# Designs tried in a protein design run: peptides against a protein of PDB entry 7Q4I. Part 62

Target 1, 281 residues: chain A of PDB entry 7Q4I
Amino acid sequence: HENSTIAERLYSEVRVLCWIMTNPSNHQKKARHVKRTWGKRCNKLIFMSSAKDDELDAVALPVGEGRNNLWGKTKEAYKYIYEHHINDADWFLKADDDTYTIVENMRYMLYPYSPETPVYFGCKFKPYVKQGYMSGGAGYVLSREAVRRFVVEALPNPKLCKSDNSGAEDVEIGKCLQNVNVLAGDSRDSNGRGRFFPFVPEHHLIPSHTDKKFWYWQYIFYKTDEGLDCCSDNAISFHYVSPNQMYVLDYLIYHLRPYGIINTPDALPNKLAVGELMPEI

## One batch from the design tools (peptide; made by RFdiffusion4, then SolubleMPNN)

Design b2_p13_8_s3 (from b2_p13_8, 9 letters changed)
Fold by OpenDDE base, seed 2:
Structure b2_p13_8_s3 (fold): chain B 281 residues (1-281), chain A 13 residues (1-13)
Amino acid sequence: as target 1 above (281 residues)
Amino acid sequence: SGLEEAVEMIEKE
């Protein structure tokens, strides 16, 4: 039998609303598998679409579909969250319908932070935004204050936030958040290992003779290595996870156990004051 | 088992 006492505590103290970016063509193909796997571990789960789906709990946002509308969808999603759900959680995760998230590990990372701190976390990339921005595919999580600043301060001001619905979604929100002094946090663990990943586990864990010219190595904000040291023992997310692989990951993470090995969790860190960040690694 | 549950979820789709 598992002892989930700490996880249950964090579920109550670190409330996470997960919103999933999807579209009507993916409701059955992808989004439902998120709902049946990792999405059930969110305190609240909402699917943001262009069509309503009562089975999925999908919201029809007033946006078009396609890659050139993802930024528009993100803006409308956070407006919807702010209007209807800002008090339902402390943290607000964006994920894609092919992102897999270990929500317990995210709660562990977020535990010391105040939700009133203007901060967001994810896989930090260095281009286009001075402080960096979080990779859209790896998923990113905003504090309640970050959502407030984004919706109330950034979105209404075309000088702070792009009014058009076109552009790279993750870059555009990163620009907007920087412009309202929302900090791009460091999501790495105490050993300097990443927690949010823009690819499947295999691509990070297996040392590939990948050309050092691969764009990812130029985009990553923090130095990272390949192999087993690539990833935190408390990794949070992976991207390009197929529907079938979501069930595989659920089995491997939550069901498969090596007999006779007991993991003792580290002690929770002290809570930070409002506006305070964890020390640099 | 976790595997059986995962398989059943996939098959019901």
Scores: peptide ipSAE 0.030, ipTM 0.655, DockQ to the pose 0.022
Fold by OpenDDE base, seed 4:
Structure b2_p13_8_s3 (fold): chain B 281 residues (1-281), chain A 13 residues (1-13)
Amino acid sequence: as target 1 above (281 residues)
Amino acid sequence: SGLEEAVEMIEKE
């Protein structure tokens, strides 16, 4: 018997629309496994593609396929969300079809924030954008106000937001959001541990003898420790998760239990005012 | 992009 009362409360109070970046070739290979695992814990789940798929709930966006069109797809995805779904949720998560997300942990992080606060969260990177930007692979979540500002204020203005569909989608949205005063939030927990991860758990948890020259250490906005202190106990996302690993993670997180250990959740923080952020650690 | 570099690293592993 599980007591899910707090999780159920947060499901109702912190509504999350998850949109999944995918393509027609990945509908069956990857996206369906998101739908069958962590995606079922979103308040709404939409797959953003170039082809409609009624079994998957995929939307055909007016974009081409390929890595060079990811920015175009991101722009059209958020336009679609704003037009059809802006009131269906409070928060709007972008994830890839190989991102795994613990949605309950995301709701816990988001709980104190107003969805009318212009803020977004993810794995913050420092290059190219003064305030930082969120890694596309780790997934990033926009408040309702952030989506509004992005679609209504940024996208129509070529001075604020790149009109071309080329470029790194995460960098480009980060530039656009900064230009409309959407704040790049701190997603770290109270211990300074990260919650959004651009790699699989193994790559973060195992101190890899990865040379300090590894690009990730140059990109990460906040200093992170390697090993077991890398990751919050309330981690939100991992990237490069294979379809099989999604089911493994679902089993490990939601089914496998150590007998005789009962975790008591931390108390919810106080809600913040509109425009207020948690203090930086 | 950092993402492209990450993908290339994982594809090489």
Scores: peptide ipSAE 0.012, ipTM 0.532, DockQ to the pose 0.153
Fold by OpenDDE base, seed 5:
Structure b2_p13_8_s3 (fold): chain B 281 residues (1-281), chain A 13 residues (1-13)
Amino acid sequence: as target 1 above (281 residues)
Amino acid sequence: SGLEEAVEMIEKE
């Protein structure tokens, strides 16, 4: 028997809508596997595409396909969410069709925050945006107020948000959010360990896996190391996860148990006021 | 189990 009482409480109190960036060629190859694994733990799951798929629950956005239109797809996805789903959740996660997410760990991180606080979380990068921006591949989560500000205040104003559909999706949304005073939050745990990762676990856990000249070390906002101290015990996301690896991760995280070891969850933190952030580490 | 079904589906693709 498993005791999920706290997880069930957080499922009701910290409601998450997950939207998945995909395309028609990946509906069966990738997106379907998200739906069959971690996506089922979201309060609502929507696939954002250029073609409708009733089996997948995919939405046909009025956008073209290709890397040069990812920013256009992100803008239309958040417009769609705001128009149809803004009250269906408190938090709104963007992920790719090769991102894996431990949704319970995300709810734990988000629990103290008000969804009316203009904040978003992810793997924070330092270039191009003064406060930083969140890596697109690691996935990023906006509060309800952040979505409102993005769609209502930023998108209609070409001075605040890029009107063209070209550019790096994660950088462009980061610029728009900064321009409407949405805060780039700190996703690290109480030990200073990251929770959102732009690569698979192996790339972060194995020391010296990457060269010191690798671009990632120049982009990370917070100092981090490789090895066991790279990652929170309550990590939230990994990127470049194959369909096969999604099922392996589901088994390892939710089914495989070391006999005789019982994990006691930490106490929930106090809730923050609207506009309040957790103290810096 | 749901896991067994998932593994079988992957092997067929």
Scores: peptide ipSAE 0.023, ipTM 0.615, DockQ to the pose 0.023; fails the geometry check
Fold by OpenDDE base, seed 1:
Structure b2_p13_8_s3 (fold): chain B 281 residues (1-281), chain A 13 residues (1-13)
Amino acid sequence: as target 1 above (281 residues)
Amino acid sequence: SGLEEAVEMIEKE
């Protein structure tokens, strides 16, 4: 028998709205697999597209498709969330239709923080933005206050937030959030291990001599090791996860158990005051 | 089993 009492408590106390970046060509190919796997563990799940799909719960945003419109889609997605869903959750996750997320581990990371703290979390990158920005592919999560500041304070002001729909989506939202004093949080665990990953587990877990020249090592904000020490035992996300791999991950994480091994969860940390962050490691 | 459920979900697609 599985004891989910703590997970059920966190589901109630740390409410997460997940919005999935997708397009009409991927509704059946990718997005439906998110809905059937990890997306069912969100408190609210919305697919942000250019076409409505009632079976998927997809929203038609007033944007074009293609990589050059990702920033435009992100702006419209958060406007839609603020208008219709700002009270449905405490935290607001952006993920791609090939991102896999362990929502329980995200709730554990977020538990001490107030939703009224202007903060967001993800895989932090160092270029272009002084405080850093969160990788778009790994997914990133905003507090309710961060969403409010983004939509109400940043987006209406061209001096604070880029009005054009062009540019790297993750960099542009990172600039906007910095300009309204939303803090780029540290998502690492107590051992300094990362939780949000812009690649599949294999890429992070397997040391490669060639990978030291890979752009990722120049972009990562915090120093990280390769191999088994790369990743938190409470990792939150992976990117470039195929539809088939989503079902495999669901099986491995939630169903497969080594007989005779019982995991005892760590105690929950103390809750922080509004505006307070966990100490950096 | 979790594997059977995963296989069934893939096949229903």
Scores: peptide ipSAE 0.025, ipTM 0.610, DockQ to the pose 0.022

Design b2_p13_8_s4 (from b2_p13_8, 9 letters changed)
Fold by OpenDDE base, seed 2:
Structure b2_p13_8_s4 (fold): chain B 281 residues (1-281), chain A 13 residues (1-13)
Amino acid sequence: as target 1 above (281 residues)
Amino acid sequence: SGIEEEIKMRESE
């Protein structure tokens, strides 16, 4: 009783490789639940770890574990993708093993853009990087050209990209991408509502859940509202999602239906030329 | 919150 024709079209036309940041201690605790829920909707799903796991399809990257190695793992992950998988997808999503992603909504956002446009999307933060950078926890997605520029042009040059493995991985990749003219895109919908979220839905949907002095309000690049208007009807990601909550979200989003309510999707926008962005809202 | 502190620590490094 479900019509998924448009979603199937976008699955073929907007190919997404999802790589999941994880570690060996989280393979069973967290990563496997990504694989059993939203990760199955990626065109390709890879878990980037320090140890191989054949059941998970985890890759052992030549990096150490710990917070201070996240940047190193990100660099090695994209190097691995460029070497082995650059033509397997059009877009390349980084997510954490506690990030939940509605991949269909991401494909909808990405549809008008050329993979050859040097652009990436996510929850844009304004500090440290002039054009902004994308929150690591909310997940961020690079075009194929952005991956190429990152790996081939930025990483080999210490002046463009940090050579050591320390630092905030999302800030560091943001600096590198800016230095090779990869654009920090606007992921908001046509109503100006966000799509990538660095917290669980509850934290964004409930008004006054956080103090006005909460750092998030100072970090967000675009002004956002609280409550139901905080989030796009086509929201893409949430962070700090527990394994159990992933199954709940899967049920709510893909199975639970209010009887008698039928949603008609908006028409797809026109495709943009290479290098062209959607108009700012 | 613990989440706020975790993110702040990560971004401050």
Scores: peptide ipSAE 0.032, ipTM 0.736, DockQ to the pose 0.507
Fold by OpenDDE base, seed 1:
Structure b2_p13_8_s4 (fold): chain B 281 residues (1-281), chain A 13 residues (1-13)
Amino acid sequence: as target 1 above (281 residues)
Amino acid sequence: SGIEEEIKMRESE
């Protein structure tokens, strides 16, 4: 039997609402598989769509579908969360319906932070936003205070946040959050390894899988290497994960065990004061 | 591949 005492503690102390970006055509094809795998480990799971689905627990947002509406959907999703669910969690994760997330590892990363600290985490990119922004595909998580600032302070002000629904949703939210002094946190582990990944594990783990001219290497905020040292032992997310691969990952991470190897978790760090961040590596 | 899709997404933005 597994000893999950620490994981259970973190489940209670680091409450996460996960909202999944999806559309009606993907409810059965993709979103359902999120719900049946990693999504069940969120404290609250909501699917943000253009059509209601009671079986999935999908919300119909007042937006159209398509790539040009992703920013609009993100704005409406966080408005909905703020109105209905702001006290249901401490942290608010955006993920796509093809993102896989190890929620326990995210809780571990978030544990020292106050949800009243204006901060958000993800795979940080350097272009367009001075402090950086978080990759949309890798998923990103906002503190409760970050959500409040985004919805109450940024969204109503067209000088702070783009009123049009066009543009790259991750860049646009990054601009808005910067403008209300929400900090782009460092999600790397103590060894400087990343936790949020915009691609499948294979693309990060295999050395020289991509050309050095590949845009990703120009976008990453922190220098990272390929291979086994690319990724934290406590990695949080991967993108472009197919429905079938979600079940594979769920099995590999939560069920498959090498006999005779016992992992002892590191001690939890001390909690930070409101507004305090972990030092960058 | 996921990389190709991401490239397409970024180019379309």
Scores: peptide ipSAE 0.030, ipTM 0.730, DockQ to the pose 0.405
Fold by OpenDDE base, seed 5:
Formats: sequence, C-alpha cells, structure tokens
Structure b2_p13_8_s4 (fold): chain B 281 residues (1-281), chain A 13 residues (1-13)
Amino acid sequence: as target 1 above (281 residues)
Amino acid sequence: SGIEEEIKMRESE
C-alpha cells in the first residue's frame, strides 16, 4: 500500500553506481551486510577488494591491503569504473563497508544537477584543500564528468595527482579533483542541515556528545550544531555503522511507520544547466 | 568507539 512513484522515477533518472571499499577479511563480516541492506537500492553495486568474490560481486584490484594502500585502492577503483562502468550510471558513490546510505535521499539531492557538471558531494572538510574536500568515512559521490576528469586528466599527471599510494585517500582525491576544476559542492538541505555524516546518528544527534576541542569541529567546512538541527530530514549517510545496525536502520527507515502520519514529499526542484550549481544558502 | 578510531586516524596523518 506504499506509493513509491517518485522514488521509482528518481531511480530511473538519477542512476547511482555504488562502490564499496573493502578487503578479503571483511567480505563475510561487513560487506555482505551492505549487499543485503542499503546496497540493494543502488542501480549498480560493486565491492572493491584485493581478492575476487563472485558471491559478493567483489573485484580484485591490483593493490595491497592496509591503511597505507587506501589511496592506491581508490585510484584503481575509479580506473576500473571508468573502464567498465562509466555509462552504467550518472553518479558514482564511494562508501566504506561500515557506511550506511539512504540512496533515495541522495537521488533527491542530485536530481537538479547534470552528471556532465564537474562536481562531487559529501561531508565537506576545510583543511589541506582550498575549496575543501569530502570526508572519506561519510562517503562521497562524483558526477560522471568528475570521474572522467579524475581518471583521464588528473591520475596520469604526477603534478596534479599523487603517484604514490600513501596518504589520506579523501585528502588526496580532493587535491586531484580541485586540480582539474571539479567543484566541491554543498550537500546541505534548504535549511542548511547536513546530509553526509562521518559518524553514527547518535554522535550527531545528542548535544554535547563531543568536546568542543574535538578535531571534527575544526575540520567541518560549514558550521553545524549538534541535536535535531544537526541533520537533514533527508540525510544521506552515516559512518561506523555495524552490520547489526544496518538491519536496524533498514527496519526503522523503510518498514516502521507511525500510524496515521502520512509524509508528502516536497516538489522536485528545477533542473540546472550543465556547470550550474544550486544557489548558496 | 568510532570517534576514537577517527581521532587516531587523523592524528597519524
């Protein structure tokens, strides 16, 4: 008795390929639970690993494992996507195997943008990169044009993109994307509330959960408060979500309903021209 | 906690 007409329209018009960063030791422990929950709502779902797994749909990238290879894995993942899947979607989401994503909310945010606009979205941080960069843990989404520029223009040039596989993957891709004029977009809703989150909902929703000296408050690009005003009603992602919590979130978001309350979605915004961004809030 | 892990990651960079 659900009406999913608008969600079905957006599934068709705003196609999303989700790639999940994982490793062989996490295929069964974490990655399979992404596949059984929110990953089902992507148009295409691929797990990027160092070993092939046909049950999971995992790809063996030519990279080593460990924290020092995350940047290398990100580069190879996008090279693989560009070679095999660049026309299978309009937008390309990176997430970790402990990230939870509400894909319908991401499609809603992305709807007005052209996939030919060089832009990417996520939880924007201000250090190291002038325009900012997107937090790796919260997940980030590139337009098709952003992927093209990253793989074709940035990666082959050591002056534009780090050749070594070491470093923070989110900072390094942020530097590369800036160097090829991919814009770091604003993912906030019309009320100025964030949509991508580098922690679990509890850490953002509860006031005074963290000290003001906590690094996060110095890193966020846009000023954000804790509590109910922290998060959009159309939030997109959370990080450090355990496998069990993924099933809980799926139940709460897609099954549990307060009887007698009907949510009517807002009208879709007008589509933007190629290269055009939403106005500043 | 996830926060502690993130703190450690950022401090090591």
Scores: peptide ipSAE 0.031, ipTM 0.729, DockQ to the pose 0.460
Fold by OpenDDE base, seed 3:
Structure b2_p13_8_s4 (fold): chain B 281 residues (1-281), chain A 13 residues (1-13)
Amino acid sequence: as target 1 above (281 residues)
Amino acid sequence: SGIEEEIKMRESE
């Protein structure tokens, strides 16, 4: 027995388009497993590739493959979304084909925000961009207004957005978004715990899993702890999740239940005005 | 780790 009434309400009120960055070699190996697991919980799911795949619902973007083309693919993906799908959702998530996302938790985080607020969320990093930028691997979500500003205002202007397709994808979009006054939001919960994660759960949950000199600790925008206090009870995403792990996570999150324990969701927060953000923690 | 290298490569491009 399960009651999903609140989740169904949020599915209707907080519409999310998920686009998955993939390539033809990963359509069957990775992307298909996203479609069969967490991707089915998006309001709309699109796979952005260099080749069309009707079985997967993959779009062939006019870009080459390779690491040096990731920024180009992101630009073309959002151009495609703006042209064809800007009214199909309120929020637009970028994820990799090895990112796992709990979409219900993302809707919960986004609920108070207006999609007309120029804001985006993810795992915020501090280097290169003054306000920070969102880690590409953890996935990041743009409001409808953020997508509009990115595509209409930033991309056409080489002074605001890099015209070349080279560079770190997440850094470059972060620069572009900052230049059009799209705010890098705080995705932490009320306890200051993160929701978007650039690694698998094990790497975040286990204390001292990485060396103190590990680059991540220098990049993270907000101070974070290791261990059980690392992660929100309403965590949204993890990266480097294998296809097999996606099915395991689906089972653990949506099917496996400890008998006799019932979770009661917190009340929804008040909605914010256009342009308003949640107070800093 | 392979993960660390992969992320470094993405950001260093």
Scores: peptide ipSAE 0.032, ipTM 0.734, DockQ to the pose 0.465

## One batch from the design tools (peptide; made by RFdiffusion4, then SolubleMPNN)

Design b2_p14_1_s1 (from b2_p14_1, 6 letters changed)
Fold by OpenDDE base, seed 4:
Structure b2_p14_1_s1 (fold): chain B 281 residues (1-281), chain A 14 residues (1-14)
Amino acid sequence: as target 1 above (281 residues)
Amino acid sequence: SAQEDALEIAKETS
């Protein structure tokens, strides 16, 4: 028996549209497994592709395939969302077809924020963008206002947003969002632990898994620790999660229980006014 | 990101 009353409340109050970056070759290999696991916990789930797939609920965006077109696909995805789905959710998550997301933990993080606040969250990186940008692989979530500003204010202005489709999509959207005063939020928990992760749990949990010369340590915006304290108990996302690992994570997170241990959730924080952020730790 | 892509490729090729 499970008490999901708070989770159900947040499902209603913190509506999340998840869009998944994919391509036709990955519809069956990867994307369908997102749909069968964590994606079912989104309020709305859309797969952004270059080909339509009614079984998957994939949208054919007017873009080419390939790594060099990811920025173009991101722009078209958010244009599509703004045109068709801007009122279907409060928050809009981008994830890859090998990203795993604990949507309930994301709703918990987002709960105090107004969707009319121009803010977005993810794994913040420090290079290239003054306020930082969010890792593409870890997934990033925009408020409704952030989507509006991105699509309506940034995209039409080449001075604010790159018009061509080349470049790292996460860096480019980060530049665009900064230029329209969308704030790069702090997604860390109250203990300063991260919630969005650009790698699998093993890579973050195991001390000295990578050397200090590894690019990640130079890119991470906030100082982070290795080991068990690397990650929030309310972690939101992991990247490079294989299809098989998605089912394993679903089992471990939602089914496997240590007998006799009952988790009591923390109280929800007070809601913030429009434009207000939680203090940085 | 370009860095993430490089890691993904490295994993696939290893």
Scores: peptide ipSAE 0.033, ipTM 0.731, DockQ to the pose 0.276
Fold by OpenDDE base, seed 5:
Structure b2_p14_1_s1 (fold): chain B 281 residues (1-281), chain A 14 residues (1-14)
Amino acid sequence: as target 1 above (281 residues)
Amino acid sequence: SAQEDALEIAKETS
C-alpha cells in the first residue's frame, strides 16, 4: 500500500516534457529502456532523433548524426518543442538516452518557481559562460519562458547564438541562454547538496573515487564533496546509466522498501512570484 | 555529453 497524493498533485501542477537525445542506432539499445523506466513518469516523453520511430515516439529532426551535430540537434529539438508542444508542459527537460531521472524530485525542486520565470536548472559548470552552464549529460530543464526566449530571441540572432551545428551543445545553449537573460539557477537542496549529476551514483558517493586533478572538480560551479554529503536525498539525475542499471534503479527507488520505515515528505515551500528565485543558501 | 566524454578521455590518457 502506497500514498502518492502529493506526487499526483505535483504531476498535475508541475508538468514536465522530457525530450531524449538519441539516434537511430540507439532506439532499441538505449532509448526504449528510458521509455520503459523513468520516462513513463514524464507528462510527455519525446525522443529526438534523425529517423522517425512510431513505436518509440521518436521524431526525425532535420539534422545529421554524430557528435559534431549534437548542438544542431538541440536547436532543432527545441524549435520542434516550441512549435508543437510549448503549452503541453510547464518545464522542458533535456536528457541523454543514458541519463536516469527521478521526475518526482525534479517536480519538487521546480514547484515554487513560475514557468514564466526565465530560468533553467541542472548541474552547473563554471567555465566558458559567466553565469555558468548546465552539464549536458546530467540533463537540464528549461522553464517555458526560457524555451520561448531561446527559440524566438536567441536562435534567430547569430550574435546571440551560434548558427552552425558544431561545438559542445551544453556550452553553446548556455551561451545563448545567458545572452537572452535566462538565469542559470541553483539546483542544490536546502542543505547545499546537488541534485543533478553527470556520472553514475557510485562515482559521486564513494570518497576518493577520483583525485582532485579530475576535471570535474575544476568545472563544478558550487563546491561539493564525495560521499553521502555529495548528493541530495531528493537527487534528480545521474548519467552513464546503462539500460540494465535503469531497471535496477527503478526497482530500488520505486519498489524496494525497508520494512517498518515510513518517510514523511517535507512541506511544500511557498510559491515564488514571476522572476523571483529561491534565496541563496 | 560529448564534452564530458572528451574530458574523461583526456584524463584517462594523461
Scores: peptide ipSAE 0.034, ipTM 0.734, DockQ to the pose 0.277
Fold by OpenDDE base, seed 1:
Structure b2_p14_1_s1 (fold): chain B 281 residues (1-281), chain A 14 residues (1-14)
Amino acid sequence: as target 1 above (281 residues)
Amino acid sequence: SAQEDALEIAKETS
């Protein structure tokens, strides 16, 4: 037996639409496992594909498949969301079909922010974009206002947003969002620990897993450590999670309990005004 | 990102 009163409150007050980047070949292999695990905790879950799948709730976007079309798919996905679903949620998460997300922890992070604030969150990288951009694999979440600005102000203007479908998806949306004054937020917790992660927990938790010459250490916007201090107790996402590992994570996070240990959540912070951000740490 | 994509490809081939 558990008490989920606060989680239920946040479910109603911090509504999240999750859209999953996928393709027809991965509907059964990957996407359905997202739907059966963490995706069921979103207020709305949509799979963005090139083919319809009513069982999965997949949408056929007017794009081709392949890595060179990911930017095109992202643009069409947010256009679709704006047209059909902009009022169905307050926040709009992009994730891959091998990303695992603890949605309750994301709601906790987002709670103080107004959805009318032009902001987005994720694992912030420093190259190419002055304010930084969010890792595509770790997943990133836009406010409702950020989606509006992206679709209505940025996409129609080739000077603000790349019109062709080539380029790194996460970099290109980062450029577009910066050009319409959508802020790249800080997703770290009060202890300075990250919440969105572009790799599996194992890669972040084990010290010296990678050489410091590894590209990740040159890309991270904020300094971070490896080991147990790498990750927030309220971590939000991990990438490169296999379908089998999604079920393992679901079990470990939501079912497995160490007997006799009771967790008491911290108090919710005060809500911020429209346009206000939490102080940088 | 391009770097993440490269890493994913490496995992798929290993």
Scores: peptide ipSAE 0.034, ipTM 0.733, DockQ to the pose 0.279
Fold by OpenDDE base, seed 3:
Structure b2_p14_1_s1 (fold): chain B 281 residues (1-281), chain A 14 residues (1-14)
Amino acid sequence: as target 1 above (281 residues)
Amino acid sequence: SAQEDALEIAKETS
């Protein structure tokens, strides 16, 4: 028997709306498997597409498909959320249809923060944006206030936010958010370990998997190590997760247990005031 | 994503 009392509490107190970036060709191939695995643990789950799908609960945004339209889709997705769902959650996660998320760990990270604090979290990259930006693939989560500022203050102003739909969506939203004073938070745990990951666990856990010249090492905002020290015990997301691997991860994380080992969760931290962030490590 | 673009660039330069 599992004791999920704390998780249930956080489910109620830290409400998360997850929107999944997808397209019509991936509704059945990828998005459906998100819905059947980690997506069911979101307080609300919406699939953002260019075509409606009643089985998936996909929304048809007024955008075209293709890599050149990802930024446009992101803008329209958050506009849709703001118009229809801004009060349905406290935090708003963007994920790809090949991102796997441990929502309970995200709630734990977010618990101390006020949703009225203009902040967002993810895997922070350092190029292009002074404060950094969050990796699109690893997924990023905006506070309710961050969504409001993005949609109401940034998007309508071409000086603050790119009006064209082209460009790297994660960089562009990062620029927009910076311009409206939404802070790029530090998602690392108390040991300095990352929580949002732009690759599969294998790529982070195995040392020397990539060349030292690999772009990732130049892009990461915070120093990170490879191996077992790469990742928080409370890691939140991984990217490039195949549909089959989503079910594997679901089994490993939520079902498979080493007999005789009981994990006791740490105490919840104190809640922060509006505008207050956790101290930097 | 920027990552995908970076990966593509890396593939082209390798």
Scores: peptide ipSAE 0.038, ipTM 0.746, DockQ to the pose 0.252; fails the geometry check

